# Designs tried in a protein design run: peptides against a protein of PDB entry 5EIB. Part 87

Target 1, 366 residues: chain A of PDB entry 5EIB
Amino acid sequence: VDLEPGTMDSVRSGPFGQIFRPDNFVFGQSGAGNNWAKGHYTEGAELVDSVLDVVRKESESCDCLQGFQLTHSLGGGTGSGMGTLLISKIREEYPDRIMNTFSVMPSPKVSDTVVEPYNATLSVHQLVENTDETYCIDNEALYDICFRTLKLTTPTYGDLNHLVSATMSGVTTCLRFPGQLNADLRKLAVNMVPFPRLHFFMPGFAPLTSRGSQQYRALTVPELTQQMFDSKNMMAACDPRHGRYLTVAAIFRGRMSMKEVDEQMLNVQNKNSSYFVEWIPNNVKTAVCDIPPRGLKMSATFIGNSTAIQELFKRISEQFTAMFRRKAFLHWYTGEGMDEMEFTEAESNMNDLVSEYQQYQDATAD
Target 2, 366 residues: chain A of PDB entry 5EIB as posed
Amino acid sequence: VDLEPGTMDSVRSGPFGQIFRPDNFVFGQSGAGNNWAKGHYTEGAELVDSVLDVVRKESESCDCLQGFQLTHSLGGGTGSGMGTLLISKIREEYPDRIMNTFSVMPSPKVSDTVVEPYNATLSVHQLVENTDETYSIDNEALYDICFRTLKLTTPTYGDLNHLVSATMSGVTTCLRFPGQLNADLRKLAVNMVPFPRLHFFMPGFAPLTSRGSQQYRALTVPELTQQMFDSKNMMAACDPRHGRYLTVAAIFRGRMSMKEVDEQMLNVQNKNSSYFVEWIPNNVKTAVCDIPPRGLKMSATFIGNSTAIQELFKRISEQFTAMFRRKAFLHWYTGEGMDEMEFTEAESNMNDLVSEYQQYQDATAD

## One batch from the design tools (peptide; aimed at target 1 Y41)

Design b2_p27_7_s3 (made by RFdiffusion4, then SolubleMPNN; from b2_p27_7, 15 letters changed)
Fold by OpenDDE base, seed 1:
Structure b2_p27_7_s3 (fold): chain B 366 residues (1-366), chain A 27 residues (1-27)
Amino acid sequence: as target 1 above (366 residues)
Amino acid sequence: LDEILATHVEIRQENPDIISLLVGLGR
């Protein structure tokens, strides 16, 4: 789905374009112009019914519909505005199904769009209310991984997208292979989301190795476990050491000892015990799938629900506030039928979310 | 568009640590 045809043409002409049904390509002509309001109230609103028709058709063809997965950016107009409109409409029609998102967070270091803080804040407001699970993927974190860990001198969007795809493959492993922990989206939500509004995850993937080191690196369970919990390996631009994990899931893939996995997972929890809440028992879940990802002997995927994610929202909020106080570019949004009050409501809800994370970070087992 | 670009240029001048990935991809 896009408000511009060019993205769909690129997907269709790509090496995997044939895996999608032609009728499932829904696109506009005008684009959102990086405006959330244009995606949500005008151009996106004109296209949303056509998308919903496809969603209904595909949902009816499912033997067992668990829910929906959206991949979108929060900095643009289409992914943010139309994406959140679509989430809202799907939630209205399928209130008992899980809404899962892979949400690319804007970074000021990796941005060409001045209004990204508006689009992100307005999107987060919708995601707080209408999603059950949101994987936060930060372009800054991805860039830093590519540059520092992968030793790529000039990271490309292809390199960033490779990390995203590996992570998406990892977190969906339990959904795709039978007999695993979190075998459905609802079980994942139950295990990962202790409080309904606190459903924003920091993902991570291991192994991450530079091309020059790949051939010399042994893949071991201890190394995967250590890298997976490393702050530098998080795909959200927050430091888990500045907060506490509410819940964690680790998904191992490949032929390995379950005993060794359990031992290493216990060891890493014990070493990092100060970074977990003490009042949620058994808050770390581990799964092992015998089928490795393509080209690797083994991997581990990390899903963290941490109060440190508030750093990401604080960053967006600070940028939003700086622009909004000046009324910068507001006429672009109000011109699409949006009220200034919705900006204030979105800012307030995101600040409330930050406060909720902080409250649970500071909570002691009394 | 020109106002957005002008504002973006000003923000970049005020924040020299902002690295546009698009500028990096064009090198």
Scores: peptide ipSAE 0.015, ipTM 0.429, DockQ to the pose 0.022
OpenDDE base, seeds 2, 3, 4, 5: peptide ipSAE 0.000, 0.000, 0.000, 0.011; ipTM 0.322, 0.266, 0.285, 0.390; seeds 2, 3, 4 fail the geometry check

Design b2_p27_7_s4 (made by RFdiffusion4, then SolubleMPNN; from b2_p27_7, 14 letters changed)
Fold by OpenDDE base, seed 4:
Structure b2_p27_7_s4 (fold): chain B 366 residues (1-366), chain A 27 residues (1-27)
Amino acid sequence: as target 1 above (366 residues)
Amino acid sequence: MDLVLGELVRIRQSNPSIISLLVGLGR
């Protein structure tokens, strides 16, 4: 789904264009112009019914619908505004189904779009209320991985998208291959989300590979485990050492010893015990899938529900507040039918979320 | 993007109980 026709043509002409049913392409005639309000209240609102018709048709074809997964950008107008509108409308129509998102967080390191903090804050407000699970894929972290870890002098969108693809492939492993931990969206939610509002995940992947890197490093299980828990491997720009893990899922792929995985997972938990909450027993789940990712012998994917994720929200909030105090660019949103109160409510809800994470970070067993 | 799209489509094919939406991913 896109408000820009040219994006759909690019997808259709791409190597995977034939995989999509022609009728499942829904597109507008005009883009959202990086404006959440255009995506949510005007341009996107005109298109939403057409998307919902497709969703209904696909839902009717499912024998047992578990839920939905939505991939969107929070920096742009379409992904943020229309994406959150769709989430809201789908939630209203399917309240008993799981809503999962892959939400790409904006960064000034990747984009010069000034209003991205508004779009992100308004989106996070919707995601807090209307999603059950949200993978935070942070452009800040992706850029830093490409630049610092992968030593790419000028990271491209292709490089960032490769990391996104690896992460999405990793976290969905259990959904795609039968007999795995968290084999359905509801089980994932039960294992990963101890409190309804605290459903934002920090994903990570090991080994980190760039597009076109022929260098397959054969990693051992200990090396994979160490890298998976390294802050430098996180796809969200947060340091887990600045918070506490509420829950963790580790997904290993490839032919490896389950015993060795269990030993290494126990070792890493013991080594990092201060970074876990003590009042959630068995809060680390491990899965091993014998099927490696394409081009790799083995990998490890990390899903962390950590209170350190508040660093991401604080970054966005600081950027938001800096503009909002000056009422910069607000007329572009109010002109689309928004009230300034919606900005204040969104800011407040995100700050409340930060406070909730901090509360549970500071909580003791006594 | 292509790889992300491909993986999401594969998820749907392997598990038809999950509907996948791609929204505003044009860059």
Scores: peptide ipSAE 0.384, ipTM 0.744, DockQ to the pose 0.859; fails the geometry check
OpenDDE base, seeds 1, 2, 3, 5: peptide ipSAE 0.348, 0.377, 0.347, 0.371; ipTM 0.748, 0.730, 0.745, 0.720; seeds 1, 2, 3, 5 fail the geometry check

Design b2_p27_8 (made by RFdiffusion4)
Pose (drawn by RFdiffusion4):
Structure b2_p27_8 (pose): chain A 366 residues (1-366), chain P 27 residues (1-27)
Amino acid sequence: as target 2 above (366 residues)
Amino acid sequence: FFTDPEIMEVMYEMATQNPNIIHINVG
């Protein structure tokens, strides 16, 4: 789905471009120009019923639909504006299905548009209300990993998307292969989301590799465990040691000692017990899958529900406030008939989300 | 952003290995 028609061509000319159902390409003529109001209201509304027809068709041919997963950026106009409109329409039509999103957060280090904080805040507002799980993929974190860790002086979107694809593969492993833990979206959600609004996850993985060089050695289980909890291995630009974990899901892939995995997971939990909330006993679940990802014999994937994710929302909120105080480019949005109060409503909801993460961060069992 | 070949490949694998989920890529 895109308002920009040129997106159809690039996907089709891609390696697996022909495998997609031709009827499932739903595109517009213009597209939103980084205007969330265009995406949602204006233009996305024009296009949205066509998309829902295709969604309804895919759904009726499902033996037992678990739910939906959306990939989109929060900083633009279509993936953000129209994407959240699609989510709201799908919530109306399929209210009992899990909604899961892979949402990329904007960063000034990657994209040169100052309205991106507007678009992201309006989107975060929709996701807080309407999604069950959201993987926060931070362009800030992706750029820093490429620049500082992988030593890529000029990271491309390809460099960033290598990190994203490795992460997406890892976090969906329990859904795609036989297993006991978090095998479906709802079971994953019940284990990861203690409070409905706090459903933004911090993904991480190990080892971090630059595409095309080189290899190994394969990591030990201790090395995997330590790296997957490392702040430098997170896809969200937050220091996990600045907050507390409410829930964690760890996924080990490849051939390895299940006993050694158990010992190391117990080790990181009690050496660092102050970083795991005490009022949620046994809040770290571990899954082993025998099939490693491509190019690797061993890998680990981390999924965290950490109060430290408030740092991500504080950064967007600060940029949003800096722009919204001066009312810069606001007429671009209200020109599409959007209410200015929607900006204030979204800002307040995001700041409320930050306060809630802090409340549970300071909460004690006493 | 998510129209990258590597991401599209992962989404394909997700859709084929677990058909009980609907995957939507929004450009």

Design b2_p27_8_s1 (made by RFdiffusion4, then SolubleMPNN; from b2_p27_8, 12 letters changed)
Fold by OpenDDE base, seed 4:
Structure b2_p27_8_s1 (fold): chain B 366 residues (1-366), chain A 27 residues (1-27)
Amino acid sequence: as target 1 above (366 residues)
Amino acid sequence: FFNDPLVLEEQVEIRQLNPNIIVINVG
């Protein structure tokens, strides 16, 4: 779904254009112009019914609909505004189905779009209320991985997207290959989300590889386990050592010993016991899929529900506040029918979320 | 971003292997 027709033409003409049903391409004419309000109230609102018609048709083809997986950017007007509108409308129509999102968080290191903090804050407000599971894919973290870890002097969108693809492939392994841990979206939510509002995940991937340099050297299970828990491998710009894990899922891919995986997972938990909450028993889940990712003999993917994710939200909040205090660009949003109070409500809800994470971080087993 | 062939390939694969999850790409 896009509000810009040129993007859809590129997908259709691309190598994968034939894989998508022609009727599943929904596009607008005017774009959102990086404005959440255009995506949510005007341009996106004009297109949303057409998207919902496609969603209904696809839902009718499902024998047992689990839910929805939405991928969107929180920096852009279409992904942020129209994406969250779609989430809201789908939630209204399918209240008993799981809403899962891959939400790309903006960073000034990657984009010069000045209004991204507004789009992100307004989106997070919607995601807190209308999603069950949100993978936070942070452009800050992706850039830092490319620059610092992969030693790319000038990270490209292609380099960032490679990391996203690897992460998405990893976290969806259990959904794609039946008989694994978290084989459905509902089980994932039960295992990963102890508190409904605290459903924002920090993903991580090992080994980290650039698009041009496939590391053919298979890592060992101990190396994968160590890297997977390393803050440098996190796709969210948070240090897990600054918080506590509520829940963790580890997904190993490739032919390996389950015994060795279990031993290494136990060892890493014991070494990092101070970074886990003690009052949630059995909060680490492990899956092993014998099918490796393309080009790798083995990989590990991390899903963390950590109170350290508040660092990401604090960063966005600080950027938002710096702009909002100056009333910078507010007229672009209010001119699309948005109320200025919605900015304050969104900021408040995000700050409440941060406070909730901090509360559970500081909680002790009585 | 969302039009990266690798991202799109993964999304299609998810839908093909698990038809009970509706995949939506926005942007």
Scores: peptide ipSAE 0.388, ipTM 0.813, DockQ to the pose 0.915
OpenDDE base, seeds 1, 2, 3, 5: peptide ipSAE 0.370, 0.351, 0.372, 0.383; ipTM 0.796, 0.790, 0.808, 0.808

Design b2_p27_8_s2 (made by RFdiffusion4, then SolubleMPNN; from b2_p27_8, 9 letters changed)
Fold by OpenDDE base, seed 2:
Parts: C-alpha cells; structure tokens; sequence
Structure b2_p27_8_s2 (fold): chain B 366 residues (1-366), chain A 27 residues (1-27)
C-alpha cells in the first residue's frame, strides 16, 4: 500500500513484482508528503476503503485468521498516518484478531525529514491503543550497527534493510514452522505481553552480517547466546542494562543441541539476573528451529520486552517537544483538519507509557 | 524501507507459509 504510485511500480518491476497479485496493489496519486495528517485524515482516508476491501477478501479466504502483520515506517506520512489509520480500521472490524506490527522508528542519522518526530509521536499514540504486539525497529540502532559493528563508513538503505529482513525472518520463524513455541500470534502475545500497553519489543539478531560479507562464520551456541543479549545486537536504540526484562523470547535456527541451548540460556539468565524482573516467573522462552536462515549455518533472534525501551520513546518525545514548543510546521497538520490537542494527547500518552515502564522497572512485585 | 527486495522476500515467505496471517505492507 502506498499513496505514491512510483513505489508500487518499483515493486512490480522488481524481482518479486510477479509474486504478488495485481489486485493486492493499492496506491494513491498524491502521496502524504511526509505529513501524518495527510496519511491519516485526507489522502489516506480516501484510499483506506480500497485497502479494507482487499483485507476483507483476504480474511474471507482464511480458514482460521490469526490476525494481521503490518509493516510501516513511523517517520513517513504514508507509513505513519495511513498505516495507523489502517490499524485503527482493522481493529474496529476485527477486534478479536491480533494486530502485530513492524514499526520502523525514525532517526536524524538516517533521514533529514524534519517532521519525523511529529509523525512518530502521533503514530506511537495509535500503536499504544490499537496494536497487540509491536516490534520496534529503530533506524538509530540499525545505523549504529552498520557503522560501529559492521564498519560501514556510509551505511546505505540496503544495509539497513538487510538487518530488517534478517530480524523479521528471525522473529517470524515460530509462525512459519510448526511445533515451535509462540507458533501463533496469540500465543506470542500471551508469553510476551504481561500488561496490555507494554507490548513494544526490542528485537535483536546474531550473528550480525552485512550484504556480501561471506566472512562471518557460523557462531557457536554460547557465542550466539552471548551476542543476542548484547546491546550492540539490539535493533532498538536502548541499553537493556538500563532497564529490566519483563519477558524474553529467544529463537535459535540451525542444527544444534537443544540441551546446549537450554544450558546457555540458563547461564545467560543467571549472569544477567539483575536485568530481569523477579516477579514474572519463567519469563524467558526458547525455541529451536532446525532450518537455518539462508546463507547462515545458525542464528539466534532475540525478542525482548524491556523497560529500557523507554529510552527510545524519550528520544522521540524530546525531539517532539523541541519542535512543538516552537509550533514548527504545525500549520501543515492543522491545515489537514487536525487539532493541536491531538498532538498534546499523543505526547501525554507516550509520556504515560514511559512512566508505566519505569513503574514496572522499579517494582518488586506485581 | 519495506520496498526493498530482501524485506519483500521475507514478507512473501511469511504469507506463503502462514496463510492465516494477513500481511500488510505500507510503504
């Protein structure tokens, strides 16, 4: 789905253009111009019914619909504005189905779009209310991984997207292969989300490999286990050592000993016990899939529900506040029918979320 | 981001292997 036809043409002409049904391509003419309000109230609102018609048709073809998996950027007007409009409309029509998102958080290191803090804050407000599970894929973290860990002097969108694809493949492993823990979206939510509003995940991947880097040899199970708990392997720009894990899922892929995995997972929990809440028993889940990812002998994917994710929201909030106090570009949003109150409500809800994470970080009991 | 061929491959694999999850990509 896009409000710009040019992106859809690029997908259609690309290597995978023929794998999608032509009728599943829904596109507008005018774009959102990096404006959440255009995506949510004007241009996106004109297109949303056409998307919902496709969603209904696909839903009717499902024998047992689990839910939805939406991928979007929170910095751009289409991904943020129209993406959250779609989430809201789908939630209204399918209240009993799981809404899962892969939400790309904006960073000034990756994009020069000045209004991204508005788009992100307005989107986070919608995600708090209307999603059950949100993977926070932070462009700040992706850039830092590419630059610091992968030693790429000038990270490209292709380098970032390689990390995104590896992470998405990892976290969806249990959904794609039968007999795993978290084999459905609802089971994932039950295991990962102890409190409904605290459904934002920090994903991580090991080993970190760049495009064309044939030199990254398969790690051992101990090395994978150590790396997936390292802050440098997190796809969200927060340090887990500054918070506490509410819940964790680890997804190993490749031929390995379940016994060795269990031993290493126990060891890493014991070494990092201060970074877990003590009042959620059995809050670490481990899965092993014998099918390795393409080009790797083995990998580990991390899903963390950590109170440290408040660092990501604080960063966005600080950027938002600095712009909003100056009313910078506010007329672009109000001109599309938004009230200034919607900005303050979104900021307030994000600050409440930060406060909730801090409360549970400091808690000694439920 | 989500128009990248590697991301689209993952989305396609997810759709193919789990038809009970509707994948929506908003560019």
Amino acid sequence: as target 1 above (366 residues)
Amino acid sequence: FFTDPEVLEVLYENRKLNPNIININVA
Scores: peptide ipSAE 0.447, ipTM 0.869, DockQ to the pose 0.939
OpenDDE base, seeds 1, 3, 4, 5: peptide ipSAE 0.440, 0.428, 0.446, 0.440; ipTM 0.862, 0.860, 0.864, 0.861

Design b2_p27_8_s3 (made by RFdiffusion4, then SolubleMPNN; from b2_p27_8, 10 letters changed)
Fold by OpenDDE base, seed 1:
Structure b2_p27_8_s3 (fold): chain B 366 residues (1-366), chain A 27 residues (1-27)
Amino acid sequence: as target 1 above (366 residues)
Amino acid sequence: FFTDPEVLEVLYELRESNPDIIVINVA
């Protein structure tokens, strides 16, 4: 789904353009221009019914609809505004189905779009209320991985997207292959989301590889386990050591000993016990899939529900506040029919979310 | 981001492997 026809033409002309059903391409004539309000109230609102018609048709073709996997960027107007509109409308129509998202968080290191903090804040407000599971893919973290870890002097979107694709492939492994932990979206939610509002995940991946790098050496299970829990391998720019894990899922891929995986997972939990809440029993889940990812012999994917994710939201909130206090660019949003109060409501809800994470971080077993 | 061929491949693989999950890509 896009409000810009040019992007859709690029996808259609690309290697995968023939794979998607032509009827499932819904696009507008005018882009959202990096404005959430255009995506949510005007341009996106004109297109949303057409998308919902496609969703209904696809839902009718499902034997047992689990839910939805939405992918969007929170920095852009279409991904943020129209994406969250779609989430809201789908939630209204399918209240008993799981809404799962891959949400790309904006960063000034990656984009010069000045209004991204508005788009992100307004989007997070919607995601808190209308999603069951949200993978936070943070451009800040992706950039830092590319620059610091992979030693890419000038990270490109292609380099970032390589990490995104690896992570997305990893976290969806259990949904794609039978007989795994978290084999459906609902089981994932039950295992990962102890509190409904605290459904924002910090994904991580090991090994971190550059695009086109052939890793000749497979990592060992201990190396994978160590890297997977390393803050430098997280796709969200937060340090897990500054918070506590509510829940964790680890997905190992490739031919390895399940016993060795279990031993290493136990060791890493014990070593990092101070970074887990003690009042959620069995809060670490492990899966092993014998099918390696493409181009790797072994990998490990991390899904963390950590109170440290508040660092990401604080970053966005600080950027938002710096703009909003000056009323910078507000007329672009209000001109699309948005009320200024919605900014303050979104800011408030994000701050409430941060406070909620902090409360559970500070909670002790009674 | 979500127009990248590598990302699209993952979304396609998800859709093909699990038809009970509706994948919505908003570009």
Scores: peptide ipSAE 0.586, ipTM 0.942, DockQ to the pose 0.920
OpenDDE base, seeds 2, 3, 4, 5: peptide ipSAE 0.585, 0.562, 0.585, 0.574; ipTM 0.941, 0.936, 0.941, 0.938

Design b2_p27_8_s4 (made by RFdiffusion4, then SolubleMPNN; from b2_p27_8, 11 letters changed)
Fold by OpenDDE base, seed 4:
Structure b2_p27_8_s4 (fold): chain B 366 residues (1-366), chain A 27 residues (1-27)
Amino acid sequence: as target 1 above (366 residues)
Amino acid sequence: FFNHPEVLEEMYELRQSNPDIIVINVG
């Protein structure tokens, strides 16, 4: 779904344009202009019914609909505004189905769009209420991985999207292959989300490889396990050492010893025991799929529900506050039918979320 | 951002492997 017609031609002309059903391409005539309010109340609202019709048709084709996986950018007006509108409308129609999102967090390192903090804050407010699980893919982290780890002098959107793709492949492994832990979206939510509002995940991937540079270095299970828990391998710009893990899922792919995986997972938990909450028993889940990713012999994907994710929300909140205090660009949003109160409500809810994470970080076993 | 071919491929592969999950890309 896109409000910009130019992206339709790019996708259709792309290598995968023939793979998707033509009827499943829904495009607007005018973009949201990086404005959440245009995506949510005006341009997006005009298009949402046509998207819902497609969703209904696809839902009827499911034998047992588990739920939805939505990918969107929180910096752009379409992904943020229309994306969250769609999430809200789908939740209203399918309240008993899981809403899973891949939400790309904006960063000034990647984009010069000045209103991204508004779009992100308004989106996070919606995601807190209307999603069951959200993978936080942070452009800050992706850029830092590309620049620092992969030694790319000028990271491109292609380089960032390669990391996103690898991460998506990893976290969805259990959903794609039978007989795995977290084989459905609901089981994943039960295992990963101990508190309904605290459903924002820090994903990570090992090995980190640049597009076209296959590191032919066969990583061992110990190396994969160590890298997977390294802050430098996280797709969210948070240091897990500054918080505590509520829950963790580790997904190994490739032909490896389950015994070796279990041993290494136990070792990493023991070494990092101070970074886990002690009051959630069995909060680390491990899956092993014998099917490796393309071009790799072995990989490990990390899903962390960590209180350290508050660092990401604090960054966005600080940027939001700096703009909002100046009333910068507010007229662009209010002119599309938004109330200024929606900004303060969104900021408040995000700050409440940060406070909730901090509360559980500081909680001790009674 | 999300209209990248590799991301779309992953979404397509998920939908094919698990038809009970509806995948939506919002660009």
Scores: peptide ipSAE 0.572, ipTM 0.938, DockQ to the pose 0.927
OpenDDE base, seeds 1, 2, 3, 5: peptide ipSAE 0.558, 0.568, 0.541, 0.550; ipTM 0.934, 0.937, 0.930, 0.932

## One batch from the design tools (peptide; aimed at target 1 S348)

Design b2_p28_1 (made by RFdiffusion4)
Pose (drawn by RFdiffusion4):
Structure b2_p28_1 (pose): chain A 366 residues (1-366), chain P 28 residues (1-28)
Amino acid sequence: as target 2 above (366 residues)
Amino acid sequence: SATLERFRAEAAEAEAERQARRAEMRAA
């Protein structure tokens, strides 16, 4: 789905472009120009019923639908504006299904548009209310990993998407292969989301590799465990050691000692016990899958529900406030008939989300 | 745990308060 028609061509000309159902391409003529109001209201509303028709069709041919997963950026107009409209319409129509999103957060280091904080805040407001799980993929973190760790002086979207694709493969492994833990979206959600609004996850993985060089050695289980908890291996630009984990899901892929995995996971939990909330006993679940990802014999994927994610929302909120106080480009949004109060409503909701993460960060069992 | 259940009940109350505040903010 895109408002911009040129997106259809690039996907089709891609390696697996012909494998998609031709009828499932739903596109507009213009597209939003980084205007969330256009995406949602204006233009996305024009296009959205066509998308829902296709969604309804894919759903009726499902033996037992688990739910939906949406990939989109929060900083633009279509993936952000229309994407959250689609989520709201799907929530109305399929209220008992899990909604899961892979949402990319904007960063000034990657994109040169100052309205992106507007678009992201209006979107975060929708996701807080309407999604069950959201993987926070931070362009800030992706750029820093490429620039500082992978030593790519000029990171491209291809460089960033290599990190995203490795992460998405890792976090959906329990859904795609036989296993006991978090095997479906609802079971994953019940294990990861203690409070409904706090469903933004920090993904990480090890080893971090630049695409096309080179290999190995394969990591030891200790090396995997330590790297997957490392702040430098996170896809969200937050220091996990600045907050506390409410829940964690770890996924080890490849051939390895299950016993050694158990020992190392127990080791990181009790050496660093102060970083795991004490009022959620046994809050770290571990899954092993025998099939490694491409190019690797061993890998680990980390999914965290950490109070430290408030740093991501504080950064967006600060940029949003800096722009919104000067009312810059606000008429671009209200020109599409959007209420200015919606900006204030979204800002308040995001700041409420930050306060809630802090409340549970300071909470004690006593 | 009993502590988690207490926090979940408090979170439900806080959500009702947040909804009331937001309705007032919109009315204003």

Design b2_p28_1_s1 (made by RFdiffusion4, then SolubleMPNN; from b2_p28_1, 13 letters changed)
Fold by OpenDDE base, seed 2:
Structure b2_p28_1_s1 (fold): chain B 366 residues (1-366), chain A 28 residues (1-28)
Amino acid sequence: as target 1 above (366 residues)
Amino acid sequence: SAVLEKLKAQAAKEAEELAKRRAELRAA
C-alpha cells in the first residue's frame, strides 16, 4: 500500500514483486507530502476502504488468522498517517486479532524532513492505543550500527533496510518454523507484554560484522550472546543500562548446543541482573531454531521490553515540543481537518507512556 | 508475583482513567 504509484512500481519490478498478488497492490496518486494528516484524514481516508477490501479478502482466505503485521515509517506521511488509519480500521473490524507492527522511527541523521516529530508523535499515540506488539526500529540506531559497527562511511537506505530485513527475519523465526517458543503472535504478546500499553520492543541482531572483519570472526554461542545484549547491537536508540528489562526473548538460529545456549543465557542474565526487574519471574525466554538465516552459520535475535525505550520517546517528544510551542507548520495539519487538541492529546499520551515506563523501572519488590 | 499482579491491576485502572479523560476531551 502506498499513496504514491512509483513506490509500488519499484516493489512490483523488484526481485520479489511476483510474490504479491496484482490485486493486492493498492495505491493513490497524490502522496501524503510527508503530512500525517493527509495520510490519516484526506488522501489516506479516500484509499482506506479499498485496502480494507483486500484485507478482508486475504483474511477470509486464511485457515487460521492470528493477526496482522504492518511495516511502516513514522516519519513520512503515508506510513505514519495512513498506516495508523489502517491499524485503527483493522482493530475496529478484528478486535480479537493481534496487531503487530514494525515501526521505523525517524532520525535527523537520516532525514531532513522537518515535520517528522509531528508525524512520529501522532503515530505513537495511535500505536499505544491500537497495537498489541510494536518493534521499534530506530533509524538513528540503524545509522549508528552502519557507521560504527559495519564501518560504512556513508550509510544508505539500502544499508539500513538490510538491517531491518535481518531483524524482521529474526523476530519472525518462531512464527515461521514449527516447535518454537512464541509459535504464535498471541503467545509472543503473553510472554513479552506484562502491561498492555508497554508493548514497544527493542530488537537486536547478532552477528553484526564489518566486511573487513568477517573473515576473522568465529561465530560462537558466547559471542552471539554477548553481542545480542550489547547496547551497540540494539535497533532502537536507547541504552538498556539506563533502564530495566521487563521481558526478554532470545532467538538463536543454526546448529548449536541447547545446553550451551542455556548456560550462556543464564550467565548473561546473572551478569546483567541489575538491568532486569526482580518482580517478573521467568522474564527471559530462549528459543533455538536449527535452520540458520541465509548466508550465516548461526545468528541470535534479541527482543527486549525495556524501560530504557523511554529515551526514544523522550527524543521525539523534545523535538515535537520545540516545534509545537512555535506552531511551526501546524497550518499544514489543521488545513487537512486536524485540531490542535489532537497534537496535545498525542503529546500527553506519549509523555504518559514515558512516565509509565519510569514507574515500572523504579518499582521494587515489597 | 504479588507485586506484578498489583502493578497489573494499577495499570488497568490508570488505563481506564486515561481513556475516560480522553473521551471527555473529545466530547468538549
Scores: peptide ipSAE 0.232, ipTM 0.806, DockQ to the pose 0.755
OpenDDE base, seeds 1, 3, 4, 5: peptide ipSAE 0.197, 0.135, 0.168, 0.208; ipTM 0.763, 0.687, 0.728, 0.799

